# Designs tried in a protein design run: peptides against a protein of PDB entry 4GMN. Part 5

Target 1, 375 residues: chain A of PDB entry 4GMN
Amino acid sequence: RYANITLLALVTLASIGTDFQETLVKGNQGSRESPISAADEEWNGFDDADGDAMDVDQKSSSGEDQEEDYEEIDVKEDDEDDDDDSITSEMQADMERVVGADGTDDGDLEDLPTLRELIQTAVPQLIRLSNLPIDSDESLTIQSHALSALNNISWTISCLEFANGENANIHNAWYPTAKKIWRKTILPILEADSADLKLATQVTSLAWAVARVLHGETPTDGNPHRKFISLYHSSKQQAGGNSNSIEEPEDPFQGLGVKCIGVVGSLAHDPAPIEVNREVGVFLVTLLRQSNNVPPAEIVEALNQLFDIYGDEELACDKEVFWKDGFLKHLEEFLPKMRTLTKGIDKRTQPELRTRADEALLNLGRFVQYKKKHA

## One batch from the design tools (peptide; made by RFdiffusion4, then SolubleMPNN)

Design b2_p15_4_s1
Fold by OpenDDE base, seed 2:
Structure b2_p15_4_s1 (fold): chain B 375 residues (1-375), chain A 15 residues (1-15)
Amino acid sequence: as target 1 above (375 residues)
Amino acid sequence: AAPARSKRLLPKPLP
């Protein structure tokens, strides 16, 4: 009886976290439908500088309108709008505030009561439930649902912009809670060294969501990056041996390998210890060197992590790792392989994977040129 | 200018 109420509450919290993420993604799409002009803008690094609005002199080059008749593929969105009435008017009002809020520095979340209760009241209970002794299938189910709820909440919060002091109130409220999730949920599960790939996938997904906010400030206790690298290798060994392997998720980006790369990449950001950065950087570059046996989605994620980690030349890791360990040569040698890999992805069967691979290929070219100019 | 970090499609929430 209590278990069923607890499970229902956990499912409800997981759904709330999902619906909140979807609406934040939709809201952020609608407001930023400025087409990322695929202009050949030279990749100039990740300078956080408040560089003034470059007056894009709209030189009206009268290029002839080739009316490419884009046949509107009427993708019948069977919007089965399952209007799951799960988005309360209060949640929607909190979301509208998060999308519109010039973040006041007041970490009290006074204007975001639902998000406040989620972070301050719900998450601490989910952490407790995720850390229950596993002595029954019921306790395992409770842990799984608590991890799903923590994952969905953590992913949703990690979708918020925190650059330039945006959403600082939410960041400041979440940051100590994220560290608590890491120390009390993620680390204990990773230390238990369970052969349960489902649990490993759940905790790795949660770890990625948390590390996307904490970056290099993620607690380095017990070298968690090595545990995720080990988990990556172990997952590859299991997939090769048993035809009864957990069905690779239909979405290539939901794979445990991608999640492991995402975690370790996020952990390697400044101010991570330089040796943590080096071990992760070497791991990622090694995946590119071994790309013939690596899923395309993992290559895309590994490239993306390398760009994020080594995009700023002012960071200690640029000199002490990127240049010192000769990463540029490996990236340049990988560029023709990436072109072949990307062209081998069918746009019809794997449109998302192809789009992300095309983007990662473009960024790889730009990144290699940038690093050659700044050598 | 930081290259416009394409909105990396987030891993879908776990069901």
Scores: peptide ipSAE 0.035, ipTM 0.775, DockQ to the pose 0.510; fails the geometry check
Fold by OpenDDE base, seed 3:
Structure b2_p15_4_s1 (fold): chain B 375 residues (1-375), chain A 15 residues (1-15)
Amino acid sequence: as target 1 above (375 residues)
Amino acid sequence: AAPARSKRLLPKPLP
């Protein structure tokens, strides 16, 4: 009984976190459509050439319409109003305030009561549940659901803009909790070095969500970037040996390899130690050099991480890593390979992967041109 | 100033 209620509560918290993320992603899409002024390029009319329509006499073959009496099965649409009551009116009001509020710098969530309870009450319990001794299948299930809930909450918060002091109140409230998730949940699981790839995928997903907010301010204790690089390599070695495929996620961007790249890329941002930045940068550039054996989704993520890490020439990592270690040459040499890779993705079967690869290819060309101008 | 990029697609959470 208590286990089922706890599991239901954890599933509900995970669902709520997902629905919030979807709504925040949709909301952030709508606000940045500055009306592209349709420049009235007068597309000059194609001249009406008077081509004589030949009267092709289509002979009416009278096929006998067999009236098959389709019995209207009156499927009562039971309007199961699935009142997807997952998003409470209070949660919608909190979300509208997050999008509209001049964020006070004080980390006070007085005006965001649902988000406050999520961060201050729910997350500390989820951290506790993710750290239970594993002694039964029930404790494994509780840990998995607690990690899922922490993942979805952390992903949702990571979809907020925090640049230029935006949402500073939420950032300041989340920041100590995100560090606590890292130190109390993520690091202990990574240090246990379990052969459980499902658990590794869950903790790596959570680590990416947390690192997307903390960036280079993520705790460097025990060199976590090296643990995720090792996990990346270990995951590739296991996939090559036993055709007991853990079902490769249908979404190529949900793979453990993509998640490892997302984590280590996020960890390498300023103010990360320059040696952490170098080790991650070398790892990412090495993936591009070995691209023939790397999934396209991992290449897309590795490119995006390289762009985000080395996009600012004023940062110490630009001079001390990007230029010093000759990364521009590797990006230039990869550009023709990226064109071939992107063209090889079928738009019909993998539309998202193709769209993200087309975007990453465009950005790679722009990034190489930018770096050549600032050399 | 960083190069003007296209809007990056956000990753989806795990179900």
Scores: peptide ipSAE 0.042, ipTM 0.777, DockQ to the pose 0.571
Fold by OpenDDE base, seed 1:
Structure b2_p15_4_s1 (fold): chain B 375 residues (1-375), chain A 15 residues (1-15)
Amino acid sequence: as target 1 above (375 residues)
Amino acid sequence: AAPARSKRLLPKPLP
């Protein structure tokens, strides 16, 4: 009985996270001028606007660990009204506020009650459920659904703009929770060295969503970038040996390889340790060198990550990694290969992959020109 | 103006 209620609640939280993401994507699609039409714009770098490093005044609040005795919320069996899995009017109002609000600097989620409850109430419980001892098929199912819910919530939050202090209240509320997901959910599952590719795909998807907000501030404990690089290589070795069709996800961008690239790319952003940046940069550049054996979607993701990591010349990684390790030469040598790869994608059968490859090719040309001008 | 990277298509939520 409790298991079924827990599973239902986890499915509902995963659905809510999906509907929020769809709503944010629809809201953002209205502002998508096609970047393909800007063919003639000179790449001037990424104007990473002056990140006024919020001096997080480390007020050493020695908060005593109050063991908050989580009172067992007696969920009354209120009747089976078919609660239409639709976004509630309150959820819609929260999304409309998040999309429409000029960044209100008020660090409280008072105006975002649904998002507050997701971050403060739901996510801590999902973290707990994702860490249950796996002793049964039921506990494995609970973990899987908890990871799906955490993934969907984390992806939704990672769709928000946080550049230039936008949505700072949401960022500040999410940031400690995102670090908790990383340390309590992601790292323990990665260290368990499970041969379960489904679990590995779930945790890697969640890790990418979390790392898209934390970037180079993602905890480096245990060198998680090396774990995801290892997982990338292991996934390629398994796919080559067993003709058990792991059904390649119908969407080429949902593959474990793409997710691994997305995680490690995000982990390598400033202020990541320069050696973490180097190891990731070398991994990504090596994929481009080996592009004949790499799925096109992974190449698109690897290029996009390289542009994000090395698009600013003021960052330490530009001088210490990009220029020192000679990445420009590898990008220049890859440019004709990318043209061939992109042209080989059938627009009729894979329109999204082709569009994203055409964009990545355009950006690669611009990025190479930029780096040559700033050499 | 930084080339407006099209907001990358987000990975679909896991079912």
Scores: peptide ipSAE 0.034, ipTM 0.770, DockQ to the pose 0.495
Fold by OpenDDE base, seed 5:
Structure b2_p15_4_s1 (fold): chain B 375 residues (1-375), chain A 15 residues (1-15)
Amino acid sequence: as target 1 above (375 residues)
Amino acid sequence: AAPARSKRLLPKPLP
C-alpha cells in the first residue's frame, strides 16, 4: 500500500514534469513566427558586441536560382484530445507567469507557488528516494521512478532561458538544488559503477539536464567527465559484442552516446578547469575524426557542443585549447565528411535527424569561416 | 542578430 502510493506520487511528479516541458516547447515554438532565411545569417560568435557592419561589397555572381521547394512539413497537430486533466489551474497559471515574467532576481518564487513546492518540497524527497539502499526489486523500482521524476523536472527547468538575467528567480532557486542533485544523486550512482545500462541511461539523462544549467560550475570533484567518457566507450563495446541489441531507442537523440556527449560538453563550458575542457574537446574532436563508426545523432550533438564551448573567443579555452591543440584543422577536414553524412540521411524516413544534421552542417561551415577570420 | 542557436531538441522525458 505505502509503496503503491509512493510510486503513484513519483509517476505523477514525472508526468507533471513532462507536461510542463511540452508546454514550454509549444510556447517557445509560437514565438518563432518569422522564418529568418537560414541562408544569410553570418556566424558572428556569441559576443553581443556592437561591432561595426563592414560593408563587404558582394559582387553579384548570377548563379541560377534553383528554387529548392522546401516542403513545409505541415506537422499536423493531431488533436488527440487526451483530456488528461492532470494540469491544475495553479500549474497552468505558474506556466503563464514563467513565459511572461521579466525575472525578478529574488529567488524566493513567491509568484510561482507550484514551481516553488516542486523545487523546495518534492525534489529533496526525490533525492532521498534515489539514494535508497537497493535491497529489493521494490527499492530498485522506487529509485528508477525517482530518477525519472528528477530527470523530467531538471529537463523542464533546463529549457528556460537564463541568459541576460532572464528567469533569475528560478535560476537562483534551482541552482543550489541542481548542485545537490549532482552531489547526492548523480555522483554516488556514477561511483557505484553498476553494469545496469538502464540505470546508467537514467543517471546520464539527469546529469545532462543538471549540467545544462550548471555548465562549467558543475562540481568537478572526482573528474565525472572521465566517467561519462568511459561510459560512452563501454556502451559502444557492449553494443558491438552481444547480439542482444539493447533496443536502441527509436529516437536517435535519446541514445546513451548522445547523452554522454551532452553531459561532457556541458561540463566543459567556462569556468570549467582548462584540463577538463581539453579532455572533453579532444574527445569530441576525436569522434569527428572517427565519424565513419559514429552514429549521425552523436556527430550532430558533438558539433553543437564544440560550437557552444568554443564559440566565444574571449574565453580562456579558445587560446589554451582550441588554437593550441589545432581544433580548427580537424573541423575543416570534417566539413566534406559532414556534407556526405548529412546527404546520406533520408529526409522521408528520418526527417528530424536530417534537419538537425543540415543545421549542424550549416553551423560548421559558418564556425570554420568565423574562426579563420579571427585567427 | 546572433545566429539562432538551433534550440536543441530536448531529450524527450523518459516515459
Scores: peptide ipSAE 0.034, ipTM 0.771, DockQ to the pose 0.464

Design b2_p15_8_s1
Fold by OpenDDE base, seed 2:
Structure b2_p15_8_s1 (fold): chain B 375 residues (1-375), chain A 15 residues (1-15)
Amino acid sequence: as target 1 above (375 residues)
Amino acid sequence: SKFVPIRVKPVKPSV
């Protein structure tokens, strides 16, 4: 009984996260689209019919509801506050400086009560449910649903604009929770070394959503970038050997390979350690060099990550990795291959993949020209 | 100067 209620609640939370995501994606599209003429559909005014309010005086009887004293089970969470203050006081002070002059210091979601309850009440419970011992098909189902709910919430939040101090209250409320998801849900599942590609796909999707907000501030403990690179290679070996179709998802951007690239690319942003950045950058450039056997969606994602990681000449990774390791030559040599790859995608059967490849090709040409001017 | 990629579509979230 309790398990069915928990599963229903998890499915409902996952659905709410998806519906909210679709609404935000539509809203962000609508805010960038200048108001195209909504056709003047004349909303014909509803005539105010003066319908008399009938006073139904229903005298409902006072039932004495017995106060059942529910003993509050004081679950002492031994919060071992490992206050690993690994946020250097300088990073806190720089965050406090980027939170501009409106001195609402707390991640005060007072105006966003539903989002507050999702972050503060629902997500901690979902983290707990994702960490249950897997000893049954029921426990595996609960974990899968908890990961799905966390994924949908995290993806939804990662679609908000946080540049220039936008949504700072949401960012500040989400940031510690995103780190908690990383440390308590993502890392333990990655360390369990499960051969379950479904679980690996779910955790990698969640990791990408979380890393799209945390970027290079994602905890680097245990070198998670290497685990995702290993998972990328392992997923390719399994797809090549067994004719048991792991049904490649119909959406080429939902593939485990794309998700692995998205995670490691996000992890490699400043202020990530230069050696983490280098290992990821070399991985991404190597995919471009080996592109003959790489799915087009993975090439598109790898290019997007390379543009975002190395798009700033002021960052240490530009000098210490991009220029030092000669990445420009590899990008320039890849440009004619990308033109051929993009032209080979059928616009009729794969319109999204073609659109994303046309965009990545355009950006690759622009990026090569940018780097040649800033050499 | 920073390079800004042209992005026409938001990254589809993995549902």
Scores: peptide ipSAE 0.477, ipTM 0.914, DockQ to the pose 0.707
Fold by OpenDDE base, seed 1:
Structure b2_p15_8_s1 (fold): chain B 375 residues (1-375), chain A 15 residues (1-15)
Amino acid sequence: as target 1 above (375 residues)
Amino acid sequence: SKFVPIRVKPVKPSV
């Protein structure tokens, strides 16, 4: 009884986190449709004229139309309005307020009661459930669902803009909770040294979502960046040996390798310790040097992380790591390889991967030019 | 000055 209620509550919290995320992603897409000015490239249609349509006159015979009176079974399409009642009117109202609110700085979330209850009431319980002693298949199931719910909530919050003091109230409420997820859920699971790739994938996804908000302020206790780098390498060694590799997710950006890169990249942002930044930067640059054996999605993520980590010349990591360790040379040497890699992705079979690779290639060219100008 | 990447799509979170 308690387990089924707990499971249902965890599934519901995971669903709520998904629905929030989908609606935030849809809302953010609508605001970013700045009209790409259709450059009127007048595609001058080539005039090619003369194709003689041969007039093949085939005369074939009048078969008698037996009007079989098919009784039109009026299948009432019961429009089952799949009232996707998952998004409560309160959740919609909170989301409209998040999109519209000039960020009042108080972390009290008075104007966001649903989000407040998620952060203050639900998340602490999910942290507790993710830390239960594993003594049964039921406790493993509870942990997995608690991690899924924490993942979806954390990802949803990580899709909010917090730059320039935007959503400061949400940031201030989430920040101490995100640190609790890191210290109480993520670190203990990473320290348990489980060979379970499913659990490792779940905790790495959650770690990325949390680190996308905390960045370089993510607790560095126990060098978690090295654990994720080790997990990246271990996952590559296992995939090469057993034909029962967990089916690579249909989305190449959902792979464990991409998630590991996303975590360690996020951990390396300012104000991360320079040694953490250096170890991550060397790892990311090493992936580019070894790109012949690296999935294209991991290269795209590694480039995006490098742009975000080293995009500011005023940061200590620019002088002490980027310039000192000669990263510009490696990025410039990688530029022709990235062009070849991107061109090798079929637009028909992998349109998203191709689009993200074209974007990363564009940014790599721009980033190399930026760094050469600011040398 | 800061470099700003051109990003058309947000990173789809792992759902």
Scores: peptide ipSAE 0.478, ipTM 0.916, DockQ to the pose 0.706
Fold by OpenDDE base, seed 4:
Structure b2_p15_8_s1 (fold): chain B 375 residues (1-375), chain A 15 residues (1-15)
Amino acid sequence: as target 1 above (375 residues)
Amino acid sequence: SKFVPIRVKPVKPSV
């Protein structure tokens, strides 16, 4: 009983997150200059919930036709759906205000009451649920749903522009909560060293969403970038061995490998420690060097991360890592390979992957020219 | 000066 109510509330919170993201995507379509939110892709949170529907083995015992008169218990479902639609409508209205607001008000979330309650009331409960002792399949299910809800909320918030002081009120409200998700949810799960690739994928997705806001200000305690790099390598080793092919997600960008790259790339942004930046930068450049065995989506993500990490000549990582470790040469040597890779993607069967690869190829050429001019 | 990547909005997944 209490578990079912908790699961329902978690599904509702995950759904509210979904509608909130869709509203952001709709609102942000009006502004031509907003960067691609990778968050438009990561919303697999609903489909992963249906997979653990109890296969109640209806053992068809051919028992005789007793017409048991099922008294139709008229459960008034209508009153709970109206309240949920009302909350979703208020959250949509808050999101429409966020997208429409010229983000100049350093004010409290006074004008965003639903977003305030989501951050201040709901998320701290989800963090508690994600950190319960796993002692049953029920506790594992609760953790999974809490992670999905946290993922969805975190992705939605990560779609907001925070550059140049935009949405500073939301950033300031989210930032301490994002650090709490990292320390209380992500790190404990990564330290438990579970062989569960489903859980690893969920926590890595959440980690990417959180790291897209925190960037190099993400807590470096326990070298989390190395854990995600290790997870990347482990996932590649397992995919080669056992015929339990975890169904590669139909979307190439939803793969655990892409998520690992997104996390470690985000962690390596300024003001990350130079050694964290170096280890990540070397990892990303090594993927480009080994590109013959790397999925195209992972190459696209690795390039995007390299452009974002090393796109500023004033940052310490430009001198101490990019130039010192000779990354320009590797990018120049990769440019012909990227042209071949991109041309190999069929526009008819994989139109999105081809579009993103064409963009990454364009940016790689521009980035190499930029770095040569600023050498 | 900063390098700004050209980012095209993802085509909405056709629900």
Scores: peptide ipSAE 0.465, ipTM 0.890, DockQ to the pose 0.378
Fold by OpenDDE base, seed 3:
Structure b2_p15_8_s1 (fold): chain B 375 residues (1-375), chain A 15 residues (1-15)
Amino acid sequence: as target 1 above (375 residues)
Amino acid sequence: SKFVPIRVKPVKPSV
């Protein structure tokens, strides 16, 4: 009973986070020509209704015919057209305010009561649930659902524009909570070194969502970028050996490899330590050099991260890493390979992957030209 | 000078 109520509440919180994200994305498309970054699509919807219908083997215990006269409780099917508009009027009002508000610099969410309750009340409970001792399948299920709810909330918030002081109130309210998710949920799970690739995928998705807001201000304690790089390599070794393929997600961009690249790329942004930036930059450039054995979606993500990390010549990482470690040469050498890779993607069978690859190829040509002009 | 990638708006999946 309590487990089912907790699970239902977690599912409902995950669904609320979903619909809120979809509607924020729809709302933000209407008003300003802000370039919605291609990272908006990494919301893993709750659609893994792997209804493992526990086939409760009805062992036909031939228990005796007690004709208990169950009074036909005429449950009137009230056709409540539950227009299960999962978006409450308060969520819709909060969403309209998020799209419209000149954010005051105060991390006060007085005008955003639903978002305030999500950040201040729900997230601290979800962090507690994600840290329960795993002693049963029930505790593992609770952890998974708590991670999914944290993922959806974190992704939704990460789709807000925070550049130039936009949504500063939301950013300031979320920032300490995002650091708490990182330190209390993400790091402990990464340190447990679980062989569970499902859990690793969930925590990596959450880590990307959190790192998309925190960037180089993400806590560097224990060198988490190295753990995600190790996870990337370990996931590739496992996929090659055991035919227990965790079904590669139908979406090439939902793969654990893409998520690992997204996390470490985000961690390497300014003001990340130069050595963290270097290790990540070398990892990303190494993927391009080894592109014959790398999925196209991971190449697209690695390129996007490289453009975002090294797109500013005023940053210390431009001089101390990009130029010093000779990254331009590797990008130039990769440009003809990227043209071949992109042309090899069938527009009919993989239209999104082809569109993202065509964009990344365009940007790679422009980026190489930019760097040559600013050498 | 900052490099700005061209990001195509995600094509709304035609529902």
Scores: peptide ipSAE 0.461, ipTM 0.884, DockQ to the pose 0.311

